# Peptides against a protein of PDB entry 5T59: the designs that were tried, part 26

Target 1, 112 residues: chain A of PDB entry 5T59
Amino acid sequence: TTPTMQSTSLLTEHLGYPPISLVDDIINAVNEIMYKCTNAMEKYLMQRNIIGKKDFSDEIKIGTAKLESLLENSVDKNFDKLELYVLRNILSIPSDLLEENRFRLLHHEKLV
Target 2, 90 residues: chain B of PDB entry 5T59
Amino acid sequence: EHIRFQRLVQVCNKALEESIRKLQSWEKIHECFPNYGQTREGIENLTVCQQQVIKLWSNLSRVEFDAIFHERSIEEKLNQLDDLINKARS

## One batch from the design tools (peptide; aimed at target 1 I20 D24, target 2 V11)

Design b2_p17_2_s2 (made by RFdiffusion4, then SolubleMPNN; from b2_p17_2, 10 letters changed)
Fold by OpenDDE base, seed 5:
Structure b2_p17_2_s2 (fold): chain B 112 residues (1-112), chain C 90 residues (1-90), chain A 17 residues (1-17)
Amino acid sequence: as target 1 above (112 residues)
Amino acid sequence: as target 2 above (90 residues)
Amino acid sequence: MEELLKKMKEIIEKLKK
């Protein structure tokens, strides 16, 4: 068994779910939040689309779309980094503990 | 002693903060609405919009991430992991 | 000028349920 595979298996047993599932939840949540934010922004501005005699609806739609894209890119970048860090440094088992003894400890603690 | 959950919270906060950084720039906001932002009323609307979106981002992320952490029992599980590692190294 | 804030509160309340 590869260290990565073994680590994943042990952590899955410990957590009750694969480590990646936590990351997936986080990423899905932030994406949902992102679109809620941009949608709220668009709706807020569209309610205020007319100033004087000018209608800025088209500019608002385009501008909000640009901000959404900007936010999407930033979210993707930063949460990709987060995923790597969490899986490698937080939800990880040190290599020196990937031995039979570590496995026994996990089972023992689960039974007690 | 227990460090993993603290690190998780820290990196989540960091990712959220860095993700919203560009929206915190008034210049970037204004650039997206060049004509709208030339009006007094437009500037006022954009200012309020920017501030409230940032608050919405912060509040929603706090609520949702806390819910995830609770549903996954991640604090408890990470503390247990720390304990197991410390025990194994002792 | 309170519409976005109103929506924010609405969303947060829904999430708490």
Scores: peptide ipSAE 0.128, ipTM 0.908, DockQ to the pose 0.017
OpenDDE base, seeds 1, 2, 3, 4: peptide ipSAE 0.058, 0.109, 0.121, 0.056; ipTM 0.892, 0.907, 0.907, 0.888

Design b2_p17_2_s3 (made by RFdiffusion4, then SolubleMPNN; from b2_p17_2, 8 letters changed)
Fold by OpenDDE base, seed 4:
Structure b2_p17_2_s3 (fold): chain B 112 residues (1-112), chain C 90 residues (1-90), chain A 17 residues (1-17)
Amino acid sequence: as target 1 above (112 residues)
Amino acid sequence: as target 2 above (90 residues)
Amino acid sequence: MEEQLKKMEEIIKKLKE
């Protein structure tokens, strides 16, 4: 089920930040890591670009760009799935807790 | 009893593992460097590069995700959420 | 191979800083 405004509000109060903020941190981190990895790969190979008096610099640049694209597509796909799962199944409040009495219980626990 | 944080860790690991899968394919790596990979030295360089970039991926993700989880106090918050839900249903 | 590995490790070290 899609998170409700009420659920988001309650979770924000509980967490001290909106649930989406955690997901954003994770996605931003993996994107940074992804580009660090591809950059490292390119740099490593570019230091070894000449073999047998042949310069493979252009091929290395194109090849690493292709690998980067493959990784980007995979990251986007898998972490979009992660976002949906986290927001719907981990950072979620069951519908029964959104009822009047259950809602009061959440507030009471926070204040105690 | 406490399940949400465990699920978070699991789904993060799954996403990371699935994301790096294509780089684990030697065939995919070689296809990106068709002429470079025809040389002995090129194959050796690509082999080392592939192994180490996968290691870098794993190490960086571990460090960065742990930092996020700590900064957001997410284990504690998710445990509390589990407790609240369990209490409400009891 | 050992020399190649060492150079990659240097790159990794810099990226972690």
Scores: peptide ipSAE 0.123, ipTM 0.914, DockQ to the pose 0.014
OpenDDE base, seeds 1, 2, 3, 5: peptide ipSAE 0.022, 0.082, 0.071, 0.121; ipTM 0.882, 0.910, 0.908, 0.914; seed 1 fails the geometry check

Design b2_p17_2_s4 (made by RFdiffusion4, then SolubleMPNN; from b2_p17_2, 10 letters changed)
Fold by OpenDDE base, seed 5:
Structure b2_p17_2_s4 (fold): chain B 112 residues (1-112), chain C 90 residues (1-90), chain A 17 residues (1-17)
Amino acid sequence: as target 1 above (112 residues)
Amino acid sequence: as target 2 above (90 residues)
Amino acid sequence: MKELLEKMKEIIEKLKK
């Protein structure tokens, strides 16, 4: 068994779910939040689309779309980094503990 | 002693903060609405919009991430992991 | 000028349920 595979298996047993599931939840949540934010922004501005005699609806739609894209890119970048960090440094088992003794400790703690 | 959950919270906060950084720039906001932002009323609307979106981002993320952490029992599980590792190294 | 804030409150309340 590879260290990565073994680590994943042990952590899955400990957590009750694969480590990646936590990351997936986080990423899905932030994406949902992102679109809620941009949608709210668009709706807010579209309710204020007319200033004087000018209708800025088209500019608002385009501008909001640009901001959404900007936010999407930033979210993707930063949460990709987060995923790597969490899986490698937080939800990880040190290599020196990937031995039979570590496995026994996990089972023992689960049974007690 | 227990460090993993603290690190998780820290990196989540950092990712959220860095993700919203560009929306905190008034210049970037204004660039997306060049004509709208040339009006006094437009500037006011954009200012309020920017501030409230940032607050919405912060509040929604706090609520949702806390819910995830609770549903996954991640604080408890990470503390247990720390304990197991410390025990194994003792 | 507080429309977005009201939406925020609404969304947060829904999430708490």
Scores: peptide ipSAE 0.116, ipTM 0.906, DockQ to the pose 0.017
OpenDDE base, seeds 1, 2, 3, 4: peptide ipSAE 0.077, 0.080, 0.088, 0.056; ipTM 0.895, 0.903, 0.903, 0.888; seed 4 fails the geometry check

Design b2_p17_3 (made by RFdiffusion4)
Pose (drawn by RFdiffusion4):
Structure b2_p17_3 (pose): chain A 112 residues (1-112), chain B 90 residues (1-90), chain P 17 residues (1-17)
Amino acid sequence: as target 1 above (112 residues)
Amino acid sequence: as target 2 above (90 residues)
Amino acid sequence: EEQLERLEEIIEEEEEE
């Protein structure tokens, strides 16, 4: 289903937070991991940048950064689909409920 | 009957697996370090990275998301939502 | 407020599609 304002309004009430807030926590979380991994990988190699008698410090900076940017694209790509797949299929509303009052059952839930 | 939360786990894991796939390929890893990878020690060091970075990627993301799913009680909110739409359709 | 504006943007994009 396509998201609507009633679903965002109702689901915000059921969840206690807007449906997007969960998606924010996920995207924001994976990004932090992405950089934490690349930074950890660069330092592992920089203290191993000299093999034999040659110094590969330049190649490592370029390689670690060249990898980081490829994840920035792939992650931004794959988690936007998640942002979409979730708001359409998981935090989702059918027609059975907004055509004939979903408000009854949510109000009914909070009380009885 | 509780089906929506398991989906959330499936879609998260699905996004992560695709997010890291290019790093599972030794080829693209060596492409970023062509001269460094032509040394024995370089090959050994790069192997230690991709295998540890993947593990770190899987572990950090696994722990946080399980935590996020806890701080927002999403497993329950969705289980309440799944079994609630059924009561409505009935 | 920012999150609600973002959800409105997502809904508008999907209505345009």

Design b2_p17_3_s1 (made by RFdiffusion4, then SolubleMPNN; from b2_p17_3, 10 letters changed)
Fold by OpenDDE base, seed 2:
Structure b2_p17_3_s1 (fold): chain B 112 residues (1-112), chain C 90 residues (1-90), chain A 17 residues (1-17)
Amino acid sequence: as target 1 above (112 residues)
Amino acid sequence: as target 2 above (90 residues)
Amino acid sequence: SDLLEKMKKIIEELKKE
């Protein structure tokens, strides 16, 4: 089930920020980490690009680019799943609490 | 009783583990460097690189995600959410 | 290794944030 506007509003009030903001932080962080990892790998190998009398710079550049693409695709896939799961199953309010009489409970706790 | 934060940590760990899986495969690493990996020195370099990158991935993820969770006070907020839901159903 | 040192440096900088 998809989160409703009501649940989003209530959660935003509770959290102090929209639920999606947490997911955005997570995704932004992992993307930054991903590129730091691939950059470090490329730089490490490029400093060791010559073995014997052969220069492997081109192969290293192509190879690291391939690995970056693989990692990027995997990150996108898995963290899309994460986003869906978090928003639907963790940062969610059960439908029974979204009824007229149940809404008071969340608001009451906020005011007390 | 308090289950949401635990689930958040679990799903984050799972996503991180699944994401790095391809880099954990030596075969996948080697096939990206077919000629470089045919040299002894190349194999050594790739091995060290692979191991250290995986460590970097794990360590950076831990530090950054913990920082996010702290800044967003998400454990406290999710525990409170659990309590509210449980109270409403009692 | 050089890579390890770079990684450690990055981690330390992140911890300061």
Scores: peptide ipSAE 0.083, ipTM 0.895, DockQ to the pose 0.017
OpenDDE base, seeds 1, 3, 4, 5: peptide ipSAE 0.065, 0.048, 0.074, 0.055; ipTM 0.885, 0.887, 0.894, 0.885; seed 5 fails the geometry check

Design b2_p17_3_s2 (made by RFdiffusion4, then SolubleMPNN; from b2_p17_3, 11 letters changed)
Fold by OpenDDE base, seed 1:
Structure b2_p17_3_s2 (fold): chain B 112 residues (1-112), chain C 90 residues (1-90), chain A 17 residues (1-17)
Amino acid sequence: as target 1 above (112 residues)
Amino acid sequence: as target 2 above (90 residues)
Amino acid sequence: SKLLEKMKKIIEKLKKE
């Protein structure tokens, strides 16, 4: 089920932050880690670019770029799935509780 | 009794593992460096590089995700949510 | 805490049903 506005509001109050903020932190972190990894790979190989009097700098740059793209695509795919799962199944309030809450809110609005 | 935080950790680990899977393939790595990988030294360098980047990925993700979970107090908050839901259904 | 309080109230109501 798709998260409702009510669920988001209640969870925001409980957490002290919107549920999406947790996911954003996770995604931002993995993106940073991803680029640190690819950068480290490139730097490591570029320091070892000369073998047998041959310069492989161009090949290394192209190769690391390909790996970066590959990793980036995989991260995007898997963490999009993670986002949906977390928001729908972990940071979620059962519908029966939401319905009861709505009922109480409606009564409050009628009395005020 | 408490399941949500465990699930959060599991799906994070799964996403991390699936994301790095292709870099764990030696064939895929070698294909990106066809001429470099034809040299003995090149193979050695690529092997070490592959191992190091995977370790870096694992270590950084562990540290950063644990920091996020701590800063967001997510284990406590999810446990409380589980308790409330379980109590309501009892 | 507010969510907890609200949910506690809901739980109490559900128990009476």
Scores: peptide ipSAE 0.187, ipTM 0.902, DockQ to the pose 0.032
OpenDDE base, seeds 2, 3, 4, 5: peptide ipSAE 0.109, 0.184, 0.178, 0.185; ipTM 0.884, 0.901, 0.900, 0.901; seed 3 fails the geometry check

Design b2_p17_3_s3 (made by RFdiffusion4, then SolubleMPNN; from b2_p17_3, 9 letters changed)
Fold by OpenDDE base, seed 1:
Structure b2_p17_3_s3 (fold): chain B 112 residues (1-112), chain C 90 residues (1-90), chain A 17 residues (1-17)
Amino acid sequence: as target 1 above (112 residues)
Amino acid sequence: as target 2 above (90 residues)
Amino acid sequence: SSLLEKMKEIIEKLEKE
């Protein structure tokens, strides 16, 4: 189930930040790490681009670009799943508790 | 008793492991460098490169994710959430 | 009130049932 506005508000107060902020931090971090890895790979191979008398620079650039694209697609897929799971199953409040909370809030409102 | 933080760590690790899986395939790496990988020296370079990038991926992710978890105090917050929910259902 | 306080209230209510 999709998190409700009420759940988000309660969790934001508890956490001190919106639940999505944690996911954003994680996704931003992995994206940064991903590009650091691919960049390191390219640089490492480009420093070793000549074997014998043949220059493999073009092949290295194309190959590393392919690997980067492959990694990007995999990261996107897996961390989209992560986002959904975290927000729905980890940073979530059970519906029964939300219902009880709403009931109490309504009761409080009537007393005010 | 406390399960949410454990699950968070597990799903993060799973996402990281699944994401790097293609780079762990030597065949996939070699396919991206068909001519370079036909040379002895090229194979050696690709082997080292593959090992290094996987290590870099693992090390950076560990450091960065631990930092995020610490900055967000997420273990404590999730444990508190577990305790409250469990108590409510007892 | 905080999530903790709200949940405590819910718990108290449930204990009375």
Scores: peptide ipSAE 0.070, ipTM 0.885, DockQ to the pose 0.032
OpenDDE base, seeds 2, 3, 4, 5: peptide ipSAE 0.053, 0.043, 0.057, 0.062; ipTM 0.888, 0.886, 0.884, 0.884

Design b2_p17_3_s4 (made by RFdiffusion4, then SolubleMPNN; from b2_p17_3, 9 letters changed)
Fold by OpenDDE base, seed 2:
Structure b2_p17_3_s4 (fold): chain B 112 residues (1-112), chain C 90 residues (1-90), chain A 17 residues (1-17)
Amino acid sequence: as target 1 above (112 residues)
Amino acid sequence: as target 2 above (90 residues)
Amino acid sequence: SELLKKMEEIIEKLKKE
């Protein structure tokens, strides 16, 4: 079931913000966390780039970039699923409540 | 009777867990550092790095997501939504 | 551990926000 404009409007009124805003906050947060993690990893390893008089800086840079890409792809995939699930199954209004006779319930609670 | 917020927490945790899964694989980590990981010291560094980055991922996610949920008052709002739906179906 | 140190620093900053 795909969210409707009516559902979005009602939820926006209820939440005080559009449902997508919550998802955006979550996705933005995880992206920031992701890059902080990969940056920390690179910095940690670059401080330990020389072993036995051999400089592994290039390998470290390439390796951490690969890991970042892997993580990025996984985050994109899993949080796209999360977005769909949240908007469809959590931040959703059942069709019966969207009917004209049942629609008053959500509005009534706001007015009281 | 309140189920939506619980589901939100569950799906967030699942997404976080699935996202970090590749980094939890030592084989994947080692594969990215084939020569570095052939040294004893390199293995030690990678091991510590892997463990700590996973902890960082977990802790940062917990703090940030809790902050979002609080700022958006999402638990209260979802509980209210559950109540409204339950009333309508009664 | 530099990584651990950075982790702690970041977490503390986030808690203050």
Scores: peptide ipSAE 0.148, ipTM 0.906, DockQ to the pose 0.017
OpenDDE base, seeds 1, 3, 4, 5: peptide ipSAE 0.110, 0.131, 0.128, 0.148; ipTM 0.903, 0.904, 0.904, 0.906

Design b2_p17_4 (made by RFdiffusion4)
Pose (drawn by RFdiffusion4):
Structure b2_p17_4 (pose): chain A 112 residues (1-112), chain B 90 residues (1-90), chain P 17 residues (1-17)
Amino acid sequence: as target 1 above (112 residues)
Amino acid sequence: as target 2 above (90 residues)
Amino acid sequence: RKRTPEGEKVLAWAEEL
């Protein structure tokens, strides 16, 4: 289903937070991991940048950064599909409920 | 009957697996370090990275998301939502 | 951050609440 304002309004009430807030926590979380990994990888190599008698410090900075940017694209790509797949299929509303009052059951849930 | 939350786990894992796939390929890894990878020690060091970075990637994401799913009780909110739409359709 | 069009709509709707 395609998201609607009633679903955003109702799901915000059921969840206690807007449906997007969960998506924010995920994207924001994975990004932090992405950089944590690349920074950890660069330092592992910088203290191993000299093999034999040559210094590969330049190649490492370029390589670690050249990898980081490829994840920035792939992650932004794959988690936007998640942002979409979730708001359409998981935090989703059928027609059975907004055609004939979903409000009854949510109000019914909070009380009885 | 509880089907929506397992999906959330499936979609998260699916996004992560695709997010890291280009790093599982030794080729593309070596492309970023062509000269450095032509040394024995370089090959050994790069192997230690991709295998540890992937493990770090999998572990950090696994722990946080399980935590996020806890702080927002999403497993319950969705289980309540799954079994609630059924009661409505009935 | 950069949200998708649907995510921006959902956030705008949530702000109107």

Design b2_p17_4_s1 (made by RFdiffusion4, then SolubleMPNN; from b2_p17_4, 9 letters changed)
Fold by OpenDDE base, seed 4:
Structure b2_p17_4_s1 (fold): chain B 112 residues (1-112), chain C 90 residues (1-90), chain A 17 residues (1-17)
Amino acid sequence: as target 1 above (112 residues)
Amino acid sequence: as target 2 above (90 residues)
Amino acid sequence: MKRTPLAQEVAEWAASL
């Protein structure tokens, strides 16, 4: 079930931030890490671009770009799944707690 | 009793592991450098590069994700959420 | 409740955790 506005509000109050903010942090971090990894790979190989009398700089640039694309596609796929799972199953409030009495209990516990 | 934070860690690890899967394939790496990888020295460089990238991916992910979890106090908040849910169902 | 295709994929994906 998709998170409701009510659950989002309650979780935001509980967390001090919207649930999506955590996911955004995670996704932003992995994107940064991805770039750092591919950049490091390119730089490492570019420092070793000449084998014998042949210069492989162009092949290295193209190859690292291809690997970056592959990694990017995989990151997008897997972290889209992660986002949905986190928001639906981790940062979620069961329907029974969204009932009036349970809702008040959650609010009361926060204030006490 | 507390399960949500454990699930968060697990799903993060799974997403990270599945994401790096293609770079763990030597065949896929070699395909991107067909001529470079035909040289002995090129193969050696690609091998080291592959290993270093995978390690860098793992290390950076651990550091950055732990920092996020700490900054967001997510373990504490998820434990509290578990407690609230359990209490309400008691 | 009926799951969306993506939700089903996520459920199967998460089942292997």
Scores: peptide ipSAE 0.332, ipTM 0.936, DockQ to the pose 0.042
OpenDDE base, seeds 1, 2, 3, 5: peptide ipSAE 0.330, 0.226, 0.328, 0.323; ipTM 0.937, 0.934, 0.937, 0.937; seeds 2, 5 fail the geometry check

Design b2_p17_4_s2 (made by RFdiffusion4, then SolubleMPNN; from b2_p17_4, 8 letters changed)
Fold by OpenDDE base, seed 3:
Structure b2_p17_4_s2 (fold): chain B 112 residues (1-112), chain C 90 residues (1-90), chain A 17 residues (1-17)
Amino acid sequence: as target 1 above (112 residues)
Amino acid sequence: as target 2 above (90 residues)
Amino acid sequence: MKLTPEAQKVREWAASL
């Protein structure tokens, strides 16, 4: 079921916040985690950039950048799918509850 | 009976697992460091690095997502939503 | 019916999948 203005309003009332706010928190969190991971990887390898008499700093920087891009693309793809799924299938109200006689249920429970 | 929060956890785990999958490939890691990975010490460093980043990904995700779910009271709210839906259909 | 930003995103993503 695709979210509507009506369902969003009802869910916002129930949750105390718009449904998209939860997704935003998740997306922001994973992006922060992603860059922490790639930064840690680069720092770890840069502390070990010299093997023998050869300095691999340039190769490490390029390599970690490639891995960062790879991870970034994967995160974007998978969490876009997540956002779609959450808003359509989890934070959703069935059609039978989006009728005039059924709207009272959510409002009634809040007032009682 | 209560299914929505379970689904949320499942889809979050799936997204996290799929996102890190390519970093779990040694071949992908090695390809990014072709000369560094030709040395014994380089291979050792890359191996440890790969393991550490995967662990960091897992640990940070667990902590941060649990914090979000708690702050948003999402388990309780989704359970209540399930109950409301079931009540309306009974 | 006017779509909310989240509803619009859902439709856009659904169309792109």
Scores: peptide ipSAE 0.291, ipTM 0.927, DockQ to the pose 0.100
OpenDDE base, seeds 1, 2, 4, 5: peptide ipSAE 0.266, 0.276, 0.253, 0.257; ipTM 0.926, 0.926, 0.925, 0.924

Design b2_p17_4_s3 (made by RFdiffusion4, then SolubleMPNN; from b2_p17_4, 8 letters changed)
Fold by OpenDDE base, seed 5:
Structure b2_p17_4_s3 (fold): chain B 112 residues (1-112), chain C 90 residues (1-90), chain A 17 residues (1-17)
Amino acid sequence: as target 1 above (112 residues)
Amino acid sequence: as target 2 above (90 residues)
Amino acid sequence: MKLTPEAQQVRKWAELL
């Protein structure tokens, strides 16, 4: 099911924040982690850029950039799926609870 | 009875595991460093680098996601949501 | 990242709160 204004409002009241805020936190975190990982890779290899008499600095910079792009694409794909699943199936209210009589129950429970 | 938080953890883990899958491929790593990886020392460095970055990915994600879940009190809130749904259907 | 249709909808409603 697709989120509605009613379900978003009810969940926001229940959570104390909009459902999308949780997803944003997760996505922001993984993005930060991703760049920390690629930065660490580059630094590690750049400290080992000379093998024998050959300097591989340029190849290392290009190679780590390619790995970063690969990781970015994978993160985007998988966390787009995560976002959809969370909003539709986890942070969601079944349609039967959005009926008028059940809607009142949710408000009543919140106030008690 | 309580299922939503468990599912949240599962899908987060799945997304993290699938995201790092390409970096777990030695072939993909080596392709990015074709000349560097032709040297013995280069192969050794790439091997260690691959292992360390995967560990870093796992450790950072665990710490950060747990912090998010705690700050948002999401386990408690999702359990309460499950309870409300079950109560309404009874 | 490109937002999903559901995410876009949720964001739209959240802005009204």
Scores: peptide ipSAE 0.343, ipTM 0.938, DockQ to the pose 0.804
OpenDDE base, seeds 1, 2, 3, 4: peptide ipSAE 0.302, 0.285, 0.342, 0.331; ipTM 0.935, 0.933, 0.938, 0.937

Design b2_p17_4_s4 (made by RFdiffusion4, then SolubleMPNN; from b2_p17_4, 8 letters changed)
Fold by OpenDDE base, seed 1:
Structure b2_p17_4_s4 (fold): chain B 112 residues (1-112), chain C 90 residues (1-90), chain A 17 residues (1-17)
Amino acid sequence: as target 1 above (112 residues)
Amino acid sequence: as target 2 above (90 residues)
Amino acid sequence: MKRTPEAQRVAEWAALL
C-alpha cells in the first residue's frame, strides 16, 4: 500500500529524516557510480582506439553510448522498484500502529 | 525478529545485480563494438574492460551504500522499528 | 564508518584504465 502522511510523519520522527531521503541517497549514489563506470570504460577504450592502421574512435563512442543507455534504463527500472519496495514494505508502519493507542506507544518509547 | 534491515540489504543487492546484468553478457558488449571486437587486441581490451567495469560497479556500490547506511543509522533504526512493531502486536 | 577516501575511489577507477 501507499504510505500515508501519518506513517511518513511517524517514520520521520523515528528516523530523524524523511524515509524518502534514504532512497534519494541510494539513487544518487548509484547514478554517480553508473557514470563513473561508463566514463571509465569510454576512456579506457579511447586510449586504445587505434588497432593496426584503423581508428575505431567513432565506433567506441557509439558503442559506449549504447551501453550507457542500457545501463541507465536498467538502473532506472530496478531502482524504481527498489524505491517502491523500501517505502511500502521496509520503511512502513502497519495499520495497527497507526491507531491512537499504538501511536502513544511509539511516543512513549521515544521519550523513555 | 529483526528483518527489515536484512530485507533492505537484499533488495539493494538485487537492484545492483539486475542493473549490471546486461554488461555481464559478452555477446551484448561485443554487439556494441562489432568491428573493434573482430580484432585480437579489441577482444582483449573489451574483455579487460568488461571485467573491470563489473568490479568497479561492485566495489563502489558496496562502499557507498555502506556509508549511506552508516550515516543514516538505518540498521539501528530498522531494528528499533521491528521491535516496536513486535511489541505492539504482543 | 567513514566514506571511502577520494583517493581510494580514484585508485579503483584508475585500475580500469
Scores: peptide ipSAE 0.165, ipTM 0.922, DockQ to the pose 0.020
OpenDDE base, seeds 2, 3, 4, 5: peptide ipSAE 0.152, 0.118, 0.076, 0.126; ipTM 0.924, 0.925, 0.921, 0.925

Design b2_p17_5 (made by RFdiffusion4)
Pose (drawn by RFdiffusion4):
Structure b2_p17_5 (pose): chain A 112 residues (1-112), chain B 90 residues (1-90), chain P 17 residues (1-17)
Amino acid sequence: as target 1 above (112 residues)
Amino acid sequence: as target 2 above (90 residues)
Amino acid sequence: STEEQLERLEEIIEEEE
């Protein structure tokens, strides 16, 4: 289903937070991990940048950064589909409920 | 009958697996370090990275998301939502 | 932050319309 304002309004009430807030926590979380990994990888190699008698510091900075940017694209790509797949299929509303009052059951839930 | 939350786990894991796939390929890893990878020690060091970075990627994301799912009680809110739409359709 | 999130959901709905 396509998201609607009633679903965002009702789901915000059921969840206690807007449906997007969960998606924010996920995207924001994986990005932090992405950089934490690349930074950890660069330092592992920089203290191993000299093999034999040659210094590969330049190649490592370029390589670690060249990898980081490829995840920035792939992650932004794959988690936007998640942002979409979730708001459409998981935090989702059918027609059975907004055509004939979903308000009854949510109000009914919070009380009885 | 409780089907929506398991989906949330499936979609998260699906996004992560695709997010890291290019790093599971030794080729693309060596492309970023062509000269460094032509040394024995370089090959050994790069192997230690991709295998550890992947493990770190999997572990950090697994722990946080399980935590996020807890702080927002999403498993329950969705289980309440799944079994609630059924009561409505009935 | 909640207001920004609601505005973002409005943007998503408008894009899909």

